# Peptides against a protein of PDB entry 5A53: the designs that were tried, part 167

Target 1, 230 residues: chain A of PDB entry 5A53
Amino acid sequence: LVENVKQALFIPGQSCNKNLHDIMVDLSALKKPDMKRFNRKNDIHPFEDMSPLEFFSEKNDCSLMVLMTSSKKRKNNMTFIRTFGYKIYDMIELMVADNFKLLSDFKKLTFTVGLKPMFTFQGAAFDTHPVYKQIKSLFLDFFRGESTDLQDVAGLQHVISMTIQGDFQDGEPLPNVLFRVYKLKSYKSDQGGKRLPRIELVEIGPRLDFKIGRIHTPSPDMVTEAHKKP

## One batch from the design tools (peptide; made by RFdiffusion4, then SolubleMPNN)

Design b2_p21_5_s1 (from b2_p21_5 with E2S G11N H13Q N16L P21A)
Fold by OpenDDE base, seed 2:
Structure b2_p21_5_s1 (fold): chain B 230 residues (1-230), chain A 21 residues (1-21)
Amino acid sequence: as target 1 above (230 residues)
Amino acid sequence: MSLTFEELLKNLQEALNADLA
């Protein structure tokens, strides 16, 4: 079953600022052509009322949404939302630290739109801790595109790297997640008749350090329904 | 510990080699 590529909707909230707008533009560029962006601000508070997001999900046929808001308590906040059947499945707040870098901060490299990224996750908690498991699942869903069994390695253009910033114990604040994007350059080195492929990575941006905020987890019933293969 | 850039490259090289094999 070729699962249809999940479409993403980027929504400026009422408190969206210039920095968040720029981040939105750059992050959404990685999701082209499977993204939409609103150009108008919308007054949405997803942890108070999820109904507007469900409406937008259905109206725009998008199962992925990102709400851009900023406040004193939640500066540069990207709320990532997934829907199933146009109902909220899960949500997570990821606040971008002030040390972010935009695509314009890196050397401009040509890339083909629509190529699938490779993912790398650094930190054992991505496989064991519920919050980091959700983050891993979210970003895989967001950027993986069509679940084709054929990893066309020939079509590998870029790598998304996600790293948990340090170790933590139970009850401690959750470390930030470091989001990095690299372009892959493959060189055929002809050394002595054995063509050893040399791979180089070049950071292309954006560079985002995510502080974890509020989380909404799906009900057990929704989890079961979402994992049912049609 | 944050994987160094070199460690990341190594892991990617290994992953790519495994997919090409």
Scores: peptide ipSAE 0.023, ipTM 0.579, DockQ to the pose 0.092
Fold by OpenDDE base, seed 4:
Structure b2_p21_5_s1 (fold): chain B 230 residues (1-230), chain A 21 residues (1-21)
Amino acid sequence: as target 1 above (230 residues)
Amino acid sequence: MSLTFEELLKNLQEALNADLA
């Protein structure tokens, strides 16, 4: 069963600003064609009332949502939401640091829409720590698209890299997650008469450093239901 | 497993080499 590609809905919150809008546009470009964006601001507070998001999930047939809000306490906040059966599965706040770069800050390279990214995760905590495991799972769900056997490297155009910024111990603040996007460039290098393919990674943007905020984890019952393959 | 950037590049290069062969 080819799992249907999860559709994403980007929602500007009431406090969405120009920077967040630009970030939204650039990040959502990576999700094309499986993405919708609202043009109107919506007054949604997901950690207070999740009902509006569940409504939007169902109405737009989107199992992925991103709410763009900004406040003094939570500046440049992207709330990533996943639904299962149009009910909230999990949520995580990822606040974009001020050092972000947009696609316009990089050399424009031709990007074929619809090609699946390769992912790389740097940091052991992505496999061991519950918060980083959720982040890993979220971004894989968000951008991996259709599960095709990546046997066709010819279809690999770009790499999404996620790095935990430094080591941490129990009880310490969770380090930021560095989000980077690279395009693969192949060059024919002539080394001693043997054409060795040379691969270079070129950053294409956006560049986002995510500070981790509030998290909503699914109930054990929802976890069980979500893992039931039909 | 978490791959280093270098390991990723190596894997990608190997994969591309296999497809070009």
Scores: peptide ipSAE 0.023, ipTM 0.564, DockQ to the pose 0.074
Fold by OpenDDE base, seed 5:
Structure b2_p21_5_s1 (fold): chain B 230 residues (1-230), chain A 21 residues (1-21)
Amino acid sequence: as target 1 above (230 residues)
Amino acid sequence: MSLTFEELLKNLQEALNADLA
């Protein structure tokens, strides 16, 4: 089943600042061409009222949304929202730490738009812990693009790495998720008549450390319905 | 010899581990 590529809408909130805008631009570049951005700030508080987001989801035919807000308590906050049938499925706040790096901070490399990234997840909690499972699911859903049965390795350009920063126990604060983007460079080394492919990963940005904030989990009914639709 | 997808993944994982260390 070829799943249609989910469209993303990036929404600057009222408190969106320059840093968040820059982060939004750089992160959204990875979602091209399946991305829309609002140019105007919108006063949206998704954990208080989800209705505006549902409206935007339907109006823009976007099942993925990212709201950019910043406050003292939630600095550089990216609220990731997924909808199902234009109703809120889940939400998660991911706050970008101050040590972020933009694309401009890395060596400029040629980029082909629309190539599917490979994902790597580091940390057992991505498979066991509900919050990290949601994050994993979200980012796979966000950047996976078209599900093709045949992953053309020849078309692999980017690797998105997500790492849980350290171990944690139950009841402890959830560690940050380290988001890294690499470009794959393949070199044909001619050593002794055997062309050994050399593969190098080059970080291209953005570099984002996500602190986990508030979460909205889907209702059991919505989970059931979302899994029924191919 | 075309690197198998598995070999590619292994190399990528090694490279990622090196960059994260």
Scores: peptide ipSAE 0.022, ipTM 0.602, DockQ to the pose 0.067
Fold by OpenDDE base, seed 3:
Structure b2_p21_5_s1 (fold): chain B 230 residues (1-230), chain A 21 residues (1-21)
Amino acid sequence: as target 1 above (230 residues)
Amino acid sequence: MSLTFEELLKNLQEALNADLA
């Protein structure tokens, strides 16, 4: 089953600033060509009223949305939204820490648009904790592109790494998620007639540390519907 | 435990090897 590539819509909120705009541009570049961006600010408060997002989902045929907002309480906030049938499935606030790096902060490397990234998740909580499971699911859904049975391993150029920053116990604040993007460089080393592929990772950006904010989880009914393979 | 960059590289190498097998 070739699943259609999910389209993403990036939306500047009313409080969107230059930093968020730059982050939006760089993160959305990883989603090309399956990405749209609004050029104007929109006054949207998704945890108060989700109807504007459902409207945009339907109007733009986008099942992925990212709302860019900033306040004193929620600085550099990226609200990731998924829809199913143009209705809100889930939402999560991920606030970008001030130590972020843009693509311009790294050595410019040529990349082929449309290649599927490999994902790495570091931290057991990505498989056990409901919030981190949602984050893992979201980012896989956001960047995995077309599911083709042909894993052209030869086309693997990028790695997206997500790391939970430290260990935590029940009742403690949830650690940040460290988002990193690498380009794979393969070198043929001739050591003693055995060609051992040497792989080097080069960080290409953006570099984002995500603080977890508010979450909207899907209803059990929507989960059941979303897992119904047509 | 923050995985060191070396541990990350190892995990990536293992993942790549598994995908290539």
Scores: peptide ipSAE 0.025, ipTM 0.587, DockQ to the pose 0.092

Design b2_p21_5_s2 (from b2_p21_5 with G11S H13E N16L P21A)
Fold by OpenDDE base, seed 4:
Order: structure tokens, then sequence, then C-alpha cells
Structure b2_p21_5_s2 (fold): chain B 230 residues (1-230), chain A 21 residues (1-21)
């Protein structure tokens, strides 16, 4: 069963600003062609009322949504939403730090649309801590596209790197997640008559540091249902 | 010689570490 590629919907909230719009454009470019964007601002408060998002999920046949909002308390906030059966499965607020870089800040490299990224996760908490496990799951779900056998090294064009910024103890604020995108460059180095493949990673953007905000976790029943459907 | 997946991963990790430094 070729798992149907999950479609993403990017929604500018009422408080969406130019920076968030630019971030939305750049991040959504990584999800092409499986992405839709709304051109109009929508007054949505997902942690108060989820019904508008469920409506949009169903109407647009999108199981992934990103709501772009900004306030004094939650500046440059990207709320990532997943649905199952067009009902909210989980949500997480990821606030983009002011040090972000857009694709225009990097050297434009040719990119083939539709190739799957390889993911790298740096930080043990991605496998042990519930919040970081959710983030890992979310981004894998968001960008993995069709399940192709990773065996085609020839198809590896870019890498998405996610790093937990430092160590933390229980009860401490959760460190930011550093989101980086690299293009793989393969060079043949001639070292002593042996052509050794040299691989270089070149950052292509966007560069985003995510501060973790509010989280909605799925009900145990929804978890069970989501695992039952292939 | 095609890089093994492990060799590729190692090279990527090294490159990522260099870019993060």
Amino acid sequence: as target 1 above (230 residues)
Amino acid sequence: MELTFEELLKSLEEALNADLA
C-alpha cells in the first residue's frame, strides 16, 4: 500500500505578519507539491476552538495544517496540527526565534521537487521525552512524503536536521529545536589515484529556531485508532 | 565504490557537525 502522501494546509491567522508570511512561503516550498496555502487571514484560535481547523481539514482534504499567528506572548508562532479522520489528533506551537533566515539568505541551489529529505535528529530526548518525540513524529510525518525505500542513495538530495539546543533537566524549560535544511553535494575527490566519494552538505534554508509552546496530545482512543489504520 | 548507508550517515554527521560549529 503506497501510503497516500499527507497534504499540508498553511493558514495565515489574523495576526499573521510579513515575517510569518515569508517563513510560511519558504517552509511550504519544502512540502511541494503536497501543499496548499490560504491567501486570506483567518481568525482561528486552535486552543480555544478546534472546529474551524477540523472544517478546513475536511474541506481541503489535508491531514496536516500550520497556523501562522503572532502576539506579544507568542511571537512568530507556527501551530502545527495533525488530523485523523479530519478530527484533531495533536497540536504543537513552535515559535520561530528572531534570528531566522529565509531561502533568499542562502545561495540558490537547484532543487528537484518531490525528492524525499533525509532526517537527522540530534539529542537523546527525541527518543525519550514525550514533547520531543511528538516533534520528531510530526516532522517525519510532515516531510517524509511517499514511503520509498531509502536504498536509493541516488535520490537523496537534501537533509533536514533537527537539533535540541542543549541539555535540560526535569522541570526546566524545554530547549529550542534548531531546524536546518542542507543540500547534499557529491564530489569525486582524487586522492592518490583512488576516487573517494566526498559528500558535502550546504545549508539552503530556511533556518528556524523553534521555541516550544502549548501542546495538545491525542486522546488514548485516537492513538489506538490512528495505529489501526494503515 | 558506492558509499554504504552507514558511511553516508557518518559523512552527513561530520558535515552537520562542521556546519553547527
Scores: peptide ipSAE 0.022, ipTM 0.571, DockQ to the pose 0.065
Fold by OpenDDE base, seed 2:
Structure b2_p21_5_s2 (fold): chain B 230 residues (1-230), chain A 21 residues (1-21)
Amino acid sequence: as target 1 above (230 residues)
Amino acid sequence: MELTFEELLKSLEEALNADLA
């Protein structure tokens, strides 16, 4: 069964600022063509009432949503939402640190729209800690689309790297997640008559350091339903 | 030892070069 590529909806909240708008534009560019953006601000508070997001999920046929909000307590906040059957599956707040870089801060490189990125995860907690497991699952689901076993190496253009910023113990604040995007450049090195393929990684942006905020985890029943292969 | 970002990039480049060879 070819699983349909999950569509993403980017939603400016009422408190969306210029920085968040720019981040939204750049991050959503990586999801093209499987992305929609609202041009108008919407007053949505997902941790108070999830019903508006479920409505938008159904109306736009999007199982992925990103809400852009900013406050004193939650500056540059990207709430990532996944739905199953147009009902909220999980949510996580990821606040972008002020040291972010936009695509315009990097050398402009030509890229093909719609190529799937390779992912790299640095930090053991991505496989063991519930919150980081959710983040890993979310970003794989968001950008990889169909888990095709066939890594078309020939079609590999981008690498998304996610790194946990340092070690932590139980009860300590969760370290930030460093989000980086690279383009693969292939060169034919002519060394002594043998053309050896050489690949270089070039950062293309955006560069985002995510501080982890509030989390909504799925009910056990929804987990069971979502893992049922049709 | 936590691989520095540069060490990680180098490792990725090496792995990708090996897969394309």
Scores: peptide ipSAE 0.026, ipTM 0.608, DockQ to the pose 0.067; fails the geometry check
Fold by OpenDDE base, seed 5:
Structure b2_p21_5_s2 (fold): chain B 230 residues (1-230), chain A 21 residues (1-21)
Amino acid sequence: as target 1 above (230 residues)
Amino acid sequence: MELTFEELLKSLEEALNADLA
């Protein structure tokens, strides 16, 4: 079954600043060509009223949305939204820490648009903790692209790494998620007359440390319906 | 033991190199 690639819509909120805009540009570049961006700021408060996002989901045929907002309490906030049938499925606020790096902060490497990244997740909580399971699911859903049965290793250009920053116990604040992007560099090493393929990972950016904010979880009914559709 | 990110990268590089060999 060729799963249709989910389209993403990036929405600058009213409080979107230059840093968030730059982050949006860089992160959305990884979603090309399956990405749209609004050029205008929109006054959207998804945890107060979800209806504008549902409208945008339907109008733009996007099941993925990212709202860019910033406040004192929620600085550099990227609200990731998924819809099912153009209704809100889930939402999560991921606030980018001030130590972020843009693509311009790294060595410029050639990038082929449309290649599926490989994901790596570090931290047991990605498989056990509801919030981190949602994050894992979200990012896989966001960047998987076309489900080709054959992961053509030859087509692997990027590795996205997501790491939970440290251990935590129940009742403790949730550690940040460290988002890193690497390019796979293939070169032939000439060692002793044998050209051996060598692969190196080079960080290309953006580098984002996500602080977890508010979450909207799907209703049990929506979970059931979302899993029924192949 | 949680592999350090560097250890993970190394492991990933090794795995990828092994798949190409």
Scores: peptide ipSAE 0.025, ipTM 0.581, DockQ to the pose 0.067; fails the geometry check
Fold by OpenDDE base, seed 1:
Structure b2_p21_5_s2 (fold): chain B 230 residues (1-230), chain A 21 residues (1-21)
Amino acid sequence: as target 1 above (230 residues)
Amino acid sequence: MELTFEELLKSLEEALNADLA
């Protein structure tokens, strides 16, 4: 089964700053080798005109895109876009809070490029609330691509943890999503003469707290087409 | 009660260790 790993394109917007650039570099490093980055800023406003993104999707053969923009209203904004057939499927704005940590803020740990991360989701809303369901779907799609049934546990190096920050009620602002990345360290514990595999988690970064912004949901027709297994 | 990040990590470590055992 040829895993059709989805390719990601990272696009600096016109308002992309140094912090966003650094965040882009670090987050995109987790998507290697299945990632492209533009070096030039592009003036794209996806909630006003999606056509440029569809063009980039097709021209770069990328079904995943991340647009990096910043304004007073939407500081450190990462717009995540998915396409289906090079048409916009969904979009979500995730604004990185100022308390972010880069890879350079953590102890440099060597990691193997191309290993699929394990995901953990904390918060019931990831399974019930439409917005958080979209976020869950997006990040799973972004980093795992097509699910292989066989979790090669032996090949697990990274854990991505996504946590909803607190409880919320209907009509309240949606809590942030806490994005954390860990490296798995395997130790052989000699406890009682049985070598039990022991795993420890070490945070490696980046550390991102995402504030949820604007969302574009797929049309019912696009949902139907995307779920049609060829 | 929101598990502290440390508690979450511990829980994850325990879960991972259980899956590998």
Scores: peptide ipSAE 0.026, ipTM 0.590, DockQ to the pose 0.068; fails the geometry check

Design b2_p21_5_s3 (from b2_p21_5, 8 letters changed)
Fold by OpenDDE base, seed 2:
Structure b2_p21_5_s3 (fold): chain B 230 residues (1-230), chain A 21 residues (1-21)
Amino acid sequence: as target 1 above (230 residues)
Amino acid sequence: MSLTWEELLENLKAAQNADLA
């Protein structure tokens, strides 16, 4: 079953600022061509009322959404939403730290639109802790597109790296997740007749440090339904 | 010859460490 590539909708909230707009533009560029962006602000509060997001999911046929909001308590907040059957599956608030870098802060490199990134996850909690498992699942869903078993290394252009910033114990605040994007450069080094391919990683942006905010987890029934292969 | 997956991962780790430093 070729799973259709999940479409993403980027929504500026009423409190969306210039920084969030710029972040939205840059992050959505990595999701091209499978993304839509609203150019108008929408007054949406997903943790109070999820109905507007379900409406947008259905109307735009998007199973992925990102709401851009900012307040004193939740500065530079990206709420990532997944839907199943146009109903909310899960949500997570990821607040971008002030040390972010945009694509314009890096050397402009040509890239082919629509190539799937490889992912790397650093931190054991991505496989054991429920919140980091959700983050891992979310970003894989967001950028992988079709689950093709063929990691065509030959077609690999980008690597997305996600790192948990340090160790933590139970009851402590959850460490930030460091989001980094690299382009692979392959050099043919002709040293002595053995072409040893050298691969270099070049950071291309955006660079985002995510502080974890509020989370909505799916009901057990929705989990079971979403994992049912048609 | 394409880099092995292992070599790519090592380069990734090196790049990540450079970004964290």
Scores: peptide ipSAE 0.029, ipTM 0.640, DockQ to the pose 0.074; fails the geometry check
Fold by OpenDDE base, seed 1:
Structure b2_p21_5_s3 (fold): chain B 230 residues (1-230), chain A 21 residues (1-21)
Amino acid sequence: as target 1 above (230 residues)
Amino acid sequence: MSLTWEELLENLKAAQNADLA
């Protein structure tokens, strides 16, 4: 079953600033060619009214959306939205910390558009904690593209790494998620007569530290429907 | 020898640690 690649829509909110715009451009570049961007700001408040997002999902045939907003309470906020049947499935606010780096901050490395990233998740909570499970699911869903059963390792160009920035206990604030993107460089090392391919990782950006904000979880009914494979 | 998934993960960890230093 060729799962259709999910399309992403990037939406600048009314409070979208230059930094958020730049972040949007760089992050959306990783989703090419399966992304759309609005050039105009839209006054959307997804936790108050989800209807505009459902409308955009349907109109643009995008099951993934990212709303870019910024306020004093939620600076550099990227609200990630998933829809199922053009209805809101889940939402999560991920606020980009001020220490972010853009693609321009890294050595320009050409990458082939459309290659699937490999994902790595560091932190046990990605498999146990509901919020981090949602984040893991979201990013896998966002960037996996067409699932080809054959992970052609030869086609692996880049790695997306997501790391939980530390341990936490129940009732403590959730640690940030460190988002990093690396390019794989293969070197033929002639060490000892055996050509062992050496792989080096080079960070290519963007570098984003995500602070977790508000979350909307899917209804049990929607979970059931979304897991019903046709 | 293809780098094992484990070796790739180690390299990734090393790269991440270098960014945190």
Scores: peptide ipSAE 0.030, ipTM 0.644, DockQ to the pose 0.070
Fold by OpenDDE base, seed 3:
Structure b2_p21_5_s3 (fold): chain B 230 residues (1-230), chain A 21 residues (1-21)
Amino acid sequence: as target 1 above (230 residues)
Amino acid sequence: MSLTWEELLENLKAAQNADLA
């Protein structure tokens, strides 16, 4: 079953600023060609009323959405939304820390559009903690292109790394998630007559540190429906 | 330790599979 590539819609909220716009442009570039962006600001408050997002999901045939908002309490906030059957499945607020870097801050490297990134997740909580499980699921779903057989290793150019910033105990604030994007460079090294391929990771951006905000979890019924393979 | 391309890919695949599990 070739799962249809999920389309993403990037939505500037009413409080979207230049920094968020730039972040939106750079992050959405990683989702090309399966991405749409609105040019106009939209007054959407997803944790108060989800109906506008469901409308946009259906109208644009997008099961992934990112709402860009900023306030004093939630600065540089990216609300990631997934829909199932054009209804809200889950939502998570990820606030970008001020230390972000854009693609323009890195050496421009040519990349082929449409190649699937590999993911790396660092931190045991990605497998055990419900919030980090949702983040992991979201990003895999978001950047998972066409299910091509992983056999074409030759086509692997990018690695997305997600790291939980430090250890935490129960009841402590959830550490940030460090989002990094690397390009793989292969060098032929002649060491002792054996050509061992040397691989280098080159950061290409964007660099984003995500602070976790509000979360909407799916209903048990929606989970059951979403896992029903057609 | 310079990981070979194959070792890196295996580690990345293992990480991805562990992530999907």
Scores: peptide ipSAE 0.021, ipTM 0.599, DockQ to the pose 0.295
Fold by OpenDDE base, seed 5:
Structure b2_p21_5_s3 (fold): chain B 230 residues (1-230), chain A 21 residues (1-21)
Amino acid sequence: as target 1 above (230 residues)
Amino acid sequence: MSLTWEELLENLKAAQNADLA
């Protein structure tokens, strides 16, 4: 089953600042061509009223949304929203730490738009902890692109790495998720008549450390329905 | 796993370790 590529809508909130805008531009570049951005700020408070997001989901035919807001309590906040049937499925606040790096901070490398990134997840909690499971699911869903049965490794240009920053126990604050993007460079090394492909990873940005904020989990009914649809 | 995949994983681990240090 060829799953249709989910479209993403990036929404600057009323409190969206230059840094968030730049982060939005850089992160959304990885979602091209399956991305839309609003140029105008929108006063949306998704944890108070989800209706505007559902409206935007339907109007723009986007099942993925990212709301960019910033406050003293939630600085550089990217609220990731997924919809199912244009109804809110889940939401998660991911606040970008101040140590972020933009694409401009890295060596400019050419890449082909629309190639599916490979994902790597580091940390057992991505498979066991509900919040990190949601994050894993979200990012896979967000950047998965076209499900081609044959992931042509030859077409792999990007690796997205997500790492849980350290170990934690139950009841402790959830560690940040380190988001890193690498470009795959293949070199043909001619060593001793055997051309061994040498692969190098070069960080290309953006570099984002996500602090986890508020979460909205899907209803059991929506989970069931979402799993029924191929 | 192809040698290519192992090399990729090694490079990835190295890159990640460098970011965590």
Scores: peptide ipSAE 0.037, ipTM 0.654, DockQ to the pose 0.074

